# Peptides against a protein of PDB entry 3V4L, part 79

Target 1, 386 residues: chain A of PDB entry 3V4L
Amino acid sequence: GQPLAKDKVALLIGNMSYWEHPKLKAPLVDVYELTNLLRQLDFKVVSLLDLTEYEMCNAVDEFLLLLDKGVYGLLYYAGHGYENFGNSFMVPVDAPNPYRSENCLCVQNILKLMQEKETGLNVFLLDMCRKRNDYDDTIPILDALKVTANIVFGYATCQGAEAFEIQHSGLANGIFMKFLKDRLLEDKKITVLLDEVAEDMGKCHLTKGRQALEIRSSLSEKRALTDPVQGAPCSAEALVRNLQWAKAHELPESMCLKFQCGVHIQLGFAAEFSNVMIIYTSIVHKPPEIIMCDAYVTDFPLDLDIDPKHANKGTPEETGSYLVSKDLPKHCLYTRLSSLQKLKEHLIFTVCLSYQYSGLEDTVEEKQEVNVGKPLIAKLDMHRGL

## One batch from the design tools (peptide; aimed at target 1 E165 L206)

Design b2_p26_6_s3 (made by RFdiffusion4, then SolubleMPNN; from b2_p26_6, 9 letters changed)
Fold by OpenDDE base, seed 3:
Structure b2_p26_6_s3 (fold): chain B 386 residues (1-386), chain A 26 residues (1-26)
Amino acid sequence: as target 1 above (386 residues)
Amino acid sequence: PVTVNLVSTDPKIGEPPVADVEEVTL
């Protein structure tokens, strides 16, 4: 019969905004495009941008809680990385320069933990450099991996080589994702799919002799990312897993705010990533005596590091939101919250209505506090592990 | 012909955090 997955879970991490290393651009688009493709494949996808070491560890722990016997696990990483002695290290955005293994996440340690969950398939897609870090002299004594015959690594580049981004007109894609996205929905064994991606990448004149896909697998069965999920979750554990994933993706409900002047504002929310949300405000009703009226959001929690100069933009693109702008309502003011993983408490903020009456020179302000609870990834309390 | 930047994702360990950028024509 066709192989069945008990469930399908993916963690996608894109690190770009490094503190002490070159800033990247491709992980933004690559994580977004891969998220949309994996959702079409019935994956439960957690997508996270710009994680610290602590936040990456917590994201991996939460991902491992979603794994169980016969579940398909996929980890995608786009960012800085290195490979020492056949071990792959993902570099957090807060990593020092130079960094060592103690500042980074070892992929083979994550694989070990996935094998303890008795997963049906383990896929690692590593869009990072594989150059040696000469500042890390640590020889990891890795415990022997179990012989599970269900492991697939897709490395964006060869051992000791660099990975590249293609940047054009302010957008960037990783060269690996550029070819992977065109084939990811194909009903093929995952190793066969990756071999075809390797052949397509090998035809690219830009990366010829610089970057090539490496596939490492022990996959003995015909497993595909297209494999159907086994029917309704019958176990208590499967229900808990579904609820945990759903919590990480629950947006605040859209609100209609009414001000004393008779103005009505629609407050809406959109997810760009599991840790990135767009807030938008629109005037849905205005009395005729009010000639000008704007609805600003302000007074955000300090943990979110929101610069007011980047809030309340007339377009999503002015917030740095280039990906979801087509799905957002027009004629709003937009604010991008890019660090929802840092939110310890409820998201409380102020909606400020600024307006002017016909024949009055003075601008009037009315304010309402809004509590939207913990949006998206902030519900997982990733900070409770300390 | 479209001109693009090919940017290495090299972390530049122990160097200034400036990416290597090559202008390439597609």
Scores: peptide ipSAE 0.466, ipTM 0.918, DockQ to the pose 0.856
OpenDDE base, seeds 1, 2, 4, 5: peptide ipSAE 0.203, 0.256, 0.462, 0.464; ipTM 0.695, 0.710, 0.915, 0.915

Design b2_p26_6_s4 (made by RFdiffusion4, then SolubleMPNN; from b2_p26_6, 12 letters changed)
Fold by OpenDDE base, seed 1:
Structure b2_p26_6_s4 (fold): chain B 386 residues (1-386), chain A 26 residues (1-26)
Amino acid sequence: as target 1 above (386 residues)
Amino acid sequence: EEEVKLVSTDAKIGQPPVADVETVTL
């Protein structure tokens, strides 16, 4: 019969905004495109941008809590990385320069923990460089992996090689994601799909002699990303997994704010990623005696590091949101919250209405505090040190 | 023919955080 997944869970991490290393661009688009494709494949996807070491550890721990017997687990990482002695290391955005294994997440350690969950399939897609880090001579003493015959690695490049981005018109894509996205929805064994992606990359003149896909697999069964999820969750663990995923993707409801001057504002929310939300404000009613009015959001929690210069933009693109802008209402002011994983408390902020009356030169302000609870990933309380 | 930038994702460990960039024609 066709293989069944008990469930399908993916963690996608895109690190681009490095403190001490070259800024990347491709992870923004590549994580977003892969998220949309994996959702079409009935994956429960957590998508996270720009994680610190601590935040990456917590994201992996939360991902491991979603894994169980017969669940398909997929980890995608786009960012800086290295490979020493056959161990792959993902580099957090706060990593020092130089970094070592103690500042990074070892993929083989994550694989060990995934094998303890008795998963049905383990897929790693590593869109990073695989050069040796000469500043780290540490050989992790990995415990012997179980022989589970359900592991697939897709490395964007060969051992000791670089991975590349294609940048055009201010946008960027990773070379690996450029070819992977065209085949990801195909009903093929995951290793066969990756072999076809490798052939497509090998035809590209840009990558010849620079980057080639490496596939490492112990997968003995015909497993595909298209494999259907087994029907209704019957186990307590499956219910917990569904509830935890749902919490991580719950947006605040749209609000209608009424001011004393008679102006009505619609406050709306959109998810770009599991840790990135767009807030938008629009004037839905204005009394005729008010000639001009704008609705600004301000007084965000300090943990979110919101620069007011990047808030309240006339377009989503001016916030750095190029991907969801087509799905957003027009004629709003837009604010991008890019670090929701840092939120310890409820998201409380102020909506400030600035307006002018006909025949008065001075602007008037009214303020209303808004509490939207914990949006998206902030519901997982990733700040609990295990 | 579209000019694109091929940018290495090398972390430039122990170096200034400047990516290697090559202009290539598609």
Scores: peptide ipSAE 0.491, ipTM 0.921, DockQ to the pose 0.842
OpenDDE base, seeds 2, 3, 4, 5: peptide ipSAE 0.486, 0.487, 0.486, 0.488; ipTM 0.919, 0.921, 0.919, 0.920

Design b2_p26_7 (made by RFdiffusion4)
Pose (drawn by RFdiffusion4):
Structure b2_p26_7 (pose): chain A 386 residues (1-386), chain P 26 residues (1-26)
Amino acid sequence: as target 1 above (386 residues)
Amino acid sequence: HESYLVSRDGETKEEVSDEEVEEFYS
């Protein structure tokens, strides 16, 4: 009568800043939006931006680790894609020009690994182009799929076609997400809902005859993204899964820093994506003997490759964050730490204090080191092992 | 303000008018 979910897990990857290929803009916004919608449907969501081939493989491994028998698994990709010989490929940021299947992730490979885990539902939302990579000589000769009647595909476009994004100077949106976001929360069967999305997508003027939604499904059960999760977890296997999930969305505690000069610096942290964290520095207290002082953040782990133009900015928008000044506490210095999947080490940076005493010209520098451990996805140790 | 319709492989790019943009977000 009523289909049930042991758990609902989602992996969302949004690639924008390609090294050898045109950079995209809407993937960040679309990924942010799909996480919020999928969380309302009670999903364990992993949100990641600008992953290399190696990094993309690890995100799939962490996602597969969160899937067991009866778990609804969902994969959303927004970025560059190509389709050769019946296989769909997601292109990582590190891809060379020209690129091949070896440089890319085959969705079919990911699907087989999910079937090996006995998942109740396999939903794939591929928000990418689907043309031929004429340079690709290799044909993967993949093994046949087990008939499981739970595979669902939401291709943003058809084979040989292109998926489009509106790059309006402001926010920038994807076409598939414009029509998906208004309908995702419906209690319809996943295939029915995706078809109703395909109708509204045909009413699109910007993309008519260039992009159409393609649905491929084997699903023989009235399963939906709104189906409920098996109430009390109470199983030992179910507990290990909730820990593995909480292990990736840990944020450092908002600490207060005391300086030898009697100045207090409040250090705040904000989550944007599992890959993205925002630090903010507020000067909470200073003694009367000091009037002039600015707190600035430096000496980040080189693995992260933090550009200076994205750090120590008056507002969060100036760092490139999707989060706005109404979401983040007012008046601090905001700094954006994207690319946490690059952190093998522990997070150590210096909160540097440049200050001046009453009646003196000289400028005094007081540097204090801060170790915040492995925030968010860095805690998963994706680089672990030999 | 500039507005473009861009394929997600970046191989196709088309300029979009302000009227079409307003219609799109309506």

Design b2_p26_7_s1 (made by RFdiffusion4, then SolubleMPNN; from b2_p26_7, 11 letters changed)
Fold by OpenDDE base, seed 1:
Structure b2_p26_7_s1 (fold): chain B 386 residues (1-386), chain A 26 residues (1-26)
Amino acid sequence: as target 1 above (386 residues)
Amino acid sequence: MKYKLVSTDGETVEEISEEELEEFFK
């Protein structure tokens, strides 16, 4: 019969906004597009951008809690990385320059922990460089892996080689994701699918002699990303997994705020990623005696590092939100919250209405405090380890 | 216009021709 997954869970990490390293662009698009494709494949996807070492560790720990016997686990990473002694290291955004293994997450350690969960399939898609880090001579003592015959690595590049992105004025995929996205929905054994991606990449003139996909697999069964999820949750662990994932993807409900002047504001929320939310405000009713009015959001929790210069923009794109702008209502003010994993408390902020009456020179302000609880990934309390 | 191919470690920056870019976006 067709293999069944007990469930399908994916963690996607895209690191771009490095503190001490060159900034990347492709991980934004790559994580977004891969999220949408994996959702079409009935994966429970957690998508996270720009994680610190601590936040990456917590994201992996929460991902491992979603894994169980016969569950398909997929880890995608796009960002800076290196490979020493056959061990792959993902570089967090707060990593020092130079970074070492102590500042990074070892993929083979994650694999060990996934094997302890008795997963049905373990897929690693590593869109990072595989050059040796000469600043780190540490040989990690890895415990012996179990012989599970259910492991697939798709490396964006060969051992000792670099992975690339195109820096264009527009949005572009990384080289690996460009080819992967075209095949990902195919009902094929995952190793066959990746082999076809490797052939497609090998036809491109740009990649010849620069980047080639490497597949490392022990997969003995015909497992595909298209394999159907087993029906109703059959265990307490499966129920907990479903509830935990649902909590991490719950948006605040849209609100209608009424001000004393008779102005009505709609406050709305959209998810770009599991840790990235757009807030938008629109004037839905204005008395005719009010000639001008604007609704600003302000007084965000300090943990979110919201720069007021990037808040309350006339377009989503001016906030750095290029991907969800088509699905957002027009004629709003937009604010992008990109670090929801840092939120320890409820998201409380102020909506400030600034307005002017006809024939009065002075502006009037009214304020309302809004509490939307813990949005998206903030419900997982990723900080519980402190 | 010249475009840049940049490694995801930021160490390598190469210039790409418009023809190579057009081939990539096909």
Scores: peptide ipSAE 0.465, ipTM 0.921, DockQ to the pose 0.780
OpenDDE base, seeds 2, 3, 4, 5: peptide ipSAE 0.432, 0.454, 0.449, 0.440; ipTM 0.913, 0.919, 0.917, 0.914

Design b2_p26_7_s2 (made by RFdiffusion4, then SolubleMPNN; from b2_p26_7, 8 letters changed)
Fold by OpenDDE base, seed 1:
Structure b2_p26_7_s2 (fold): chain B 386 residues (1-386), chain A 26 residues (1-26)
Amino acid sequence: as target 1 above (386 residues)
Amino acid sequence: MEYYLVSTDGETKEKVSEEELKEFFS
């Protein structure tokens, strides 16, 4: 019969906003598009942007908690990386320059831990450079991997080669995701699917001789990303997995705030990623005696590093949110919270209404504090190790 | 407009032709 997945879980990490390294652009689009495709494939997807070393470790640990016997695990990474002695290292955004293995996450260590979970399939999609890091001569002593015959690596580039993005003024995919996205929904063995992606990359004049997909696999069974999930959760672990994923994707409910002046504000929330949320405010009712009014959000938790200069924008795009703008209501003020993984406590902030009466020169302000609990990934308490 | 293919490590930058771009975005 067709192989069944007990469940399907994906962790997608896109690192772009490096502190000590060149900033990237493609991971934003790549993680977003891959998230939408994997959701269509019934994956439970956690999508995270711009993680520190500690946050990446915690994201991997939480991902491993979602894995169990016969579960399909997919790890996608887009960002800086290197390969030393056949070991792939993902570089966190806070990595020093130069970085070393002690500052990075070893993919083969993650694979070992995934094998201990007796997963049905392990897929790694690594959209990073594979050049040697000459500043790191450490040979990691890796424990011997089990012979599970269920491992697939898709490397965006060849060993010792670079991965590329197009420097364009618009949103563009990285090279790998551009080709992967067109094939990802096909009902094919994952190695066959990736081989077709490799052929598509090899036909493109832009990528030919610059970047080529490498496939490394031990996959003995016909496993596909399209393989159906087993219906009812059969175990306590499956229930925990479902609950944990659901918690990580719970948005705050939309709120209607009523001010003493008679202005009514709609406060809404949208998820861009598991750690990125858009807050939007709109005036839904205004008394006619009020000629001008605006509703600003302020007083965010310091842990979120929200610059007020980037808050309360007239468009989602002005916040750096280019992907979800079509699904957002128009004529709002928008604020992007891009680091929800840093939130230790409830998300408490102030809605400030600034308004003017007809015939009065002075602006009046009213404020309401809002507590929305722990949104999205903040419910996982990724900081519990401190 | 000049377009470039840039390595993620920032070490390599190559000029891309309009034809190569048109093919890639087709």
Scores: peptide ipSAE 0.470, ipTM 0.924, DockQ to the pose 0.746
OpenDDE base, seeds 2, 3, 4, 5: peptide ipSAE 0.451, 0.469, 0.461, 0.451; ipTM 0.919, 0.925, 0.922, 0.917

Design b2_p26_7_s3 (made by RFdiffusion4, then SolubleMPNN; from b2_p26_7, 10 letters changed)
Fold by OpenDDE base, seed 5:
Structure b2_p26_7_s3 (fold): chain B 386 residues (1-386), chain A 26 residues (1-26)
Amino acid sequence: as target 1 above (386 residues)
Amino acid sequence: METYLVSTDGETREEISEEDLEAFFS
């Protein structure tokens, strides 16, 4: 019969806004598109942008809690990275310059922990450079991996080589994701699918002789990303996984705010990623005696580090949201919360209505405090070290 | 507008032609 997964879970990390290193662009698009494809494949996907070392460790630990016997696990990483002595290191956004192994996450350590879960399939997709870091002479003494026949590595490039992206005025995928996305939905053994991606990428003139996909596999069974999930979630563990995932993806409900002047504001929420939410406000009713009226969101929790200069924009694109703008209502003010993983408390903020009456020169303000609880990934309390 | 092929470690940056860019989006 066709192989069955007990469940399918994915963690996607895209690091681009580095503090001490060159900024990237492709991880934004690549994580977004891969999230949508993996959802079509019935994966439970957590998608995270711009994580610190501590936040990356917590995201991996939470992902490992979702893994169990016969579960398919997929880890995707796009960002800065290096490879020393066959050990792959993912670089957090807060990594110092130069970075070292002590500031980075070792993929082989994550693999060891995944093997302890007796997973049905482990897929690592590493969209990073694999050059040696000469500032790190540490040889990790990795404990011997268990002999398992369910591991697949898709490296965006060869050992000692670079991975590339295109930086232009528009949105572009990284080189690896450009070719991966066109085949990811195919009902093929994952190693066969990746071989076809390697052949397609090998035709790219821009990266020919500079970047080539490398596949490492111990996979002795026919396993595909298209493999169906086994039955209804009847186990206590499957119910816990479903509840954990649902909590991490629950948006606040849209609200209709009524002000004393008779203005009605619609407050809405949209998810771009598990840690990135857009807030939008629109005026749905205005009395005719009010000639001008604007609704601003203000007074966000300090943990979110919201710059007021980037809040309350007339377009989603002015907030840095280019991917979900087509699905958002028009004629709003938009604010992008890009660091929901930093939220320790409930998301409480102020809606400020500024308006002018016909025949009065002075602007009037009314304020209403809004509590939306913990949105999206903030429900997982990623700040609590295990 | 200048378009660049950039390594994800930031060590390599190369300007690419409009023809190469069009071929990439084709």
Scores: peptide ipSAE 0.546, ipTM 0.943, DockQ to the pose 0.859
OpenDDE base, seeds 1, 2, 3, 4: peptide ipSAE 0.482, 0.438, 0.462, 0.469; ipTM 0.926, 0.915, 0.921, 0.923

Design b2_p26_7_s4 (made by RFdiffusion4, then SolubleMPNN; from b2_p26_7, 11 letters changed)
Fold by OpenDDE base, seed 4:
Structure b2_p26_7_s4 (fold): chain B 386 residues (1-386), chain A 26 residues (1-26)
Amino acid sequence: as target 1 above (386 residues)
Amino acid sequence: METYLVSTDGTTKEKVSEEDLKEYFS
């Protein structure tokens, strides 16, 4: 019969905004596009940008809690990385220069933990360089992996080679994601799908002889990303998993704020990623006596590290939100909250209405505090250890 | 604008030709 997944769960990490290392661009686009494709494949997707070491560890731990017997697990990573002695290391954004294994997440350790969950399929898609790090002489003593015959690695490049992105004026995928995205929805065994992606990448003149997809697999069954999820959750564990994922993806409800001057503001929320939310404000009603009126958001929690200079923009693109701008309402002020993983408390902020009456020179301000609880990934309390 | 092929570790940066760009986006 066709293989069934008990459930399908994906963790996607895109690290770009390194503190001590060169910044990347492609992981933004790649994580976003892959999220949308995996959602079409009925994956429960957690998508995270710009994680510290601690935040990456917690994201992996939360991902492992969603895994169970017969669940399909997919880990995608785009960012800095290296390979020492056949071990792949994902580099967090706060990693020192030079980084070492003690500052990084070992993919083979994650695989070991996934094997303990008796998963139906383990897929790793690693969009990182695989060069040796000469500053890391640590030979990891990894425990022996179990023989589970359900493992697939798709490496964006071969051992000792670089993975590439195109830094254009516009949005561009990394080389790996450019070819992966065109085939990801195909009903094929995952190793066959990746082999076709390798052939397509091999035709790219730009990266010919510099980047080649490597497939490492121990997959005894014909498993595909298209494999249907088993029907209604019959176990308590499956119900808990569904509830945990749903909580981590719950947006705040849109609010209509009414000010004393008679102005009504619509406050709305959109998810760009599991840890990135756009807040938007629009004037939905204005008395005719008010000639100018703007609704600003301010007084955010300090943990979010929001620069007011990047808040309240006339376009999503001015906030750095290039991907979800088509799905957002027009004629708003936009604020991008990155790093929702950092939120320890409820998201409380101020909506400030600035307005002018006809025939008065002075600007008037009214303020309302808004509490939206813990949005998106902030519900998982990824900070409970700090 | 100049377009660059950049390694995801930032160690390699190469200017892409207009011909290679047209092929890549075709």
Scores: peptide ipSAE 0.556, ipTM 0.947, DockQ to the pose 0.858
OpenDDE base, seeds 1, 2, 3, 5: peptide ipSAE 0.469, 0.409, 0.428, 0.440; ipTM 0.923, 0.908, 0.914, 0.915

Design b2_p26_8 (made by RFdiffusion4)
Pose (drawn by RFdiffusion4):
Structure b2_p26_8 (pose): chain A 386 residues (1-386), chain P 26 residues (1-26)
Amino acid sequence: as target 1 above (386 residues)
Amino acid sequence: EEEEEEKEEEEEEEEELVSREASLPH
């Protein structure tokens, strides 16, 4: 009568800043939006931006670790894609020009690994182009799929076609997400809902005849993204899964820093994506003997490759964050730490204090080191092992 | 005038439309 979910897990990857290929803009916004919608449907969501081939493989491994028998598994990719010989490929940021299947992730490979885990539902939302990579000589000769009647595909465009994004100077949106976001929360069967999305997508003027939604499904059960999760987890296997999930969305505690000169610096942290964290520095207290002082953040782990233009900015928008000044506490210095999947080490940076005493010209520098451990996805140790 | 403004806005939106195709050499 009523289909049930043991758990609902989603992996969302949005690639924008390609090294050898045109950079995209809407993936960041689309990924942010799909996480919020999928969380309202009670999903364990992993949101990741600008992953290399190696990094993309690890995100799939962490996602597969969160899937067991009866778990609804969902994969959303927004970035560069190509389709050769019946296989869909997601292109990582580190991809060379020209690129091949070896440089890319085959969705069919990910699907087989999910079937090996006995998942109740396999939903794939591929928001990418589907043309031939004429330079790809290799044909993967993949093994046949087990007939499981739970596979669902939401291709943003058809085979040989292109998926489009509106790059309006402001926010920038994807076409698949413009029509998906208004309908995703419906209690319809996943295949029916995706077809209703395909109708509204045909009413699109910007993309008519260039992009159409393609649905491929084997699903023989009235399963939906709104189906409920098996109430009390109470199983030992169910507990290990909730810990593994909480292990990735841990944020450092908002600490207060005391300086030898009697100055207090409040240090705040904000989550944007599992891959993205925002630090802010507020000068909370200073003694009367000091009037002039500015707090600045430096000495980040070189693995993160933090550009200076994205750090120590008056507002969060100036760092490139999707989060706005109404979401983040006012008046601090905001700094954006994207690329946490690159952190093998522990997070150590210096909160540097440049200040001046009453009646003196000289400028005094007081540097204090801060170790915040492995924030968010860095805690998963994706680089672990030999 | 309102029709010309709508027409110019439509043309601008068409120019802002971008494919997610990867560019490849010739």

Design b2_p26_8_s1 (made by RFdiffusion4, then SolubleMPNN; from b2_p26_8, 12 letters changed)
Fold by OpenDDE base, seed 3:
Structure b2_p26_8_s1 (fold): chain B 386 residues (1-386), chain A 26 residues (1-26)
Amino acid sequence: as target 1 above (386 residues)
Amino acid sequence: EEEEEEEERLKELEKLLRSTAADLPE
């Protein structure tokens, strides 16, 4: 019979906004496009941007809680990284310069924990540089990995080599994702699919002799990302997993706010990533005696570190949201919340209506406080240990 | 024509390639 997955779960991490290292661009587009492709493949996808060491550890721990016997697990990472002695290290955004293994997440440690879950398939897609870090003399004594014959590594580059991105003025993928996305939906054994991606990279003049995909696999069975999920969740564990994932992806409901002046505001929410949300406001009703009217959002929780200079923009793109702009309503004011993992409390903020009456020079303000609970990833309480 | 335009496009993209390596101290 066709192989069945008990479930399919993916964690995608894109680190770009490093504190002490060069900023990246590709992880934004790569995580977004891969999220959409894996959703078409019936994966439960958690997508996270710009995680600290502590936030990355918690994201991995929550991902491991979603894994169980016969579940397909996929970890994608795009960001800075290194490889020492065959161990791959993912670099958090708060990593010092120079970083060491104590500041980073070891992929082989994550693999060990995934093997303890008796998963049906373990896929690692590592879109990072694989240069040695000469500042890290730590030889991790990793316990011997179990022989599970269900592991696939796709490395975006060869050992000791660099990965590349395209510095276009527009949105561009990293080199690995540019080729991976064209084949990811194919009904092929995952190692065959990655081998075809490696061939495409090898034929392209842009990548030839510069970046090559490396595949490491122990996969003895024919397993594909297209393998169907085994029917309705029959186990209590599968139901809990589905509920946990659904909580992490629940947007606030759109609200209609009514002000005393008779103005009506539509407040809406859109997910860009599991930790990134766009808030938008629109005027849906205005009395004719009001000549000018704007609805600003303000007074956000300090944990979100929202710069007011980047809030209340006339376009999604002016907030740094280029990916979901086509799916957003037009003629709004837009605000991007990029750090929802930091939210300890309910998302409470103020909608401030500024307006002017015909024949009055002075602007009038009305304010309404809004509580939308814990949106998206903030429901998982990733900070319970701080 | 289409192959020459794609080769020229690839040459322009090659000028835009950047390493994603961290600048560790030497």
Scores: peptide ipSAE 0.331, ipTM 0.797, DockQ to the pose 0.682
OpenDDE base, seeds 1, 2, 4, 5: peptide ipSAE 0.328, 0.321, 0.327, 0.322; ipTM 0.796, 0.787, 0.797, 0.789

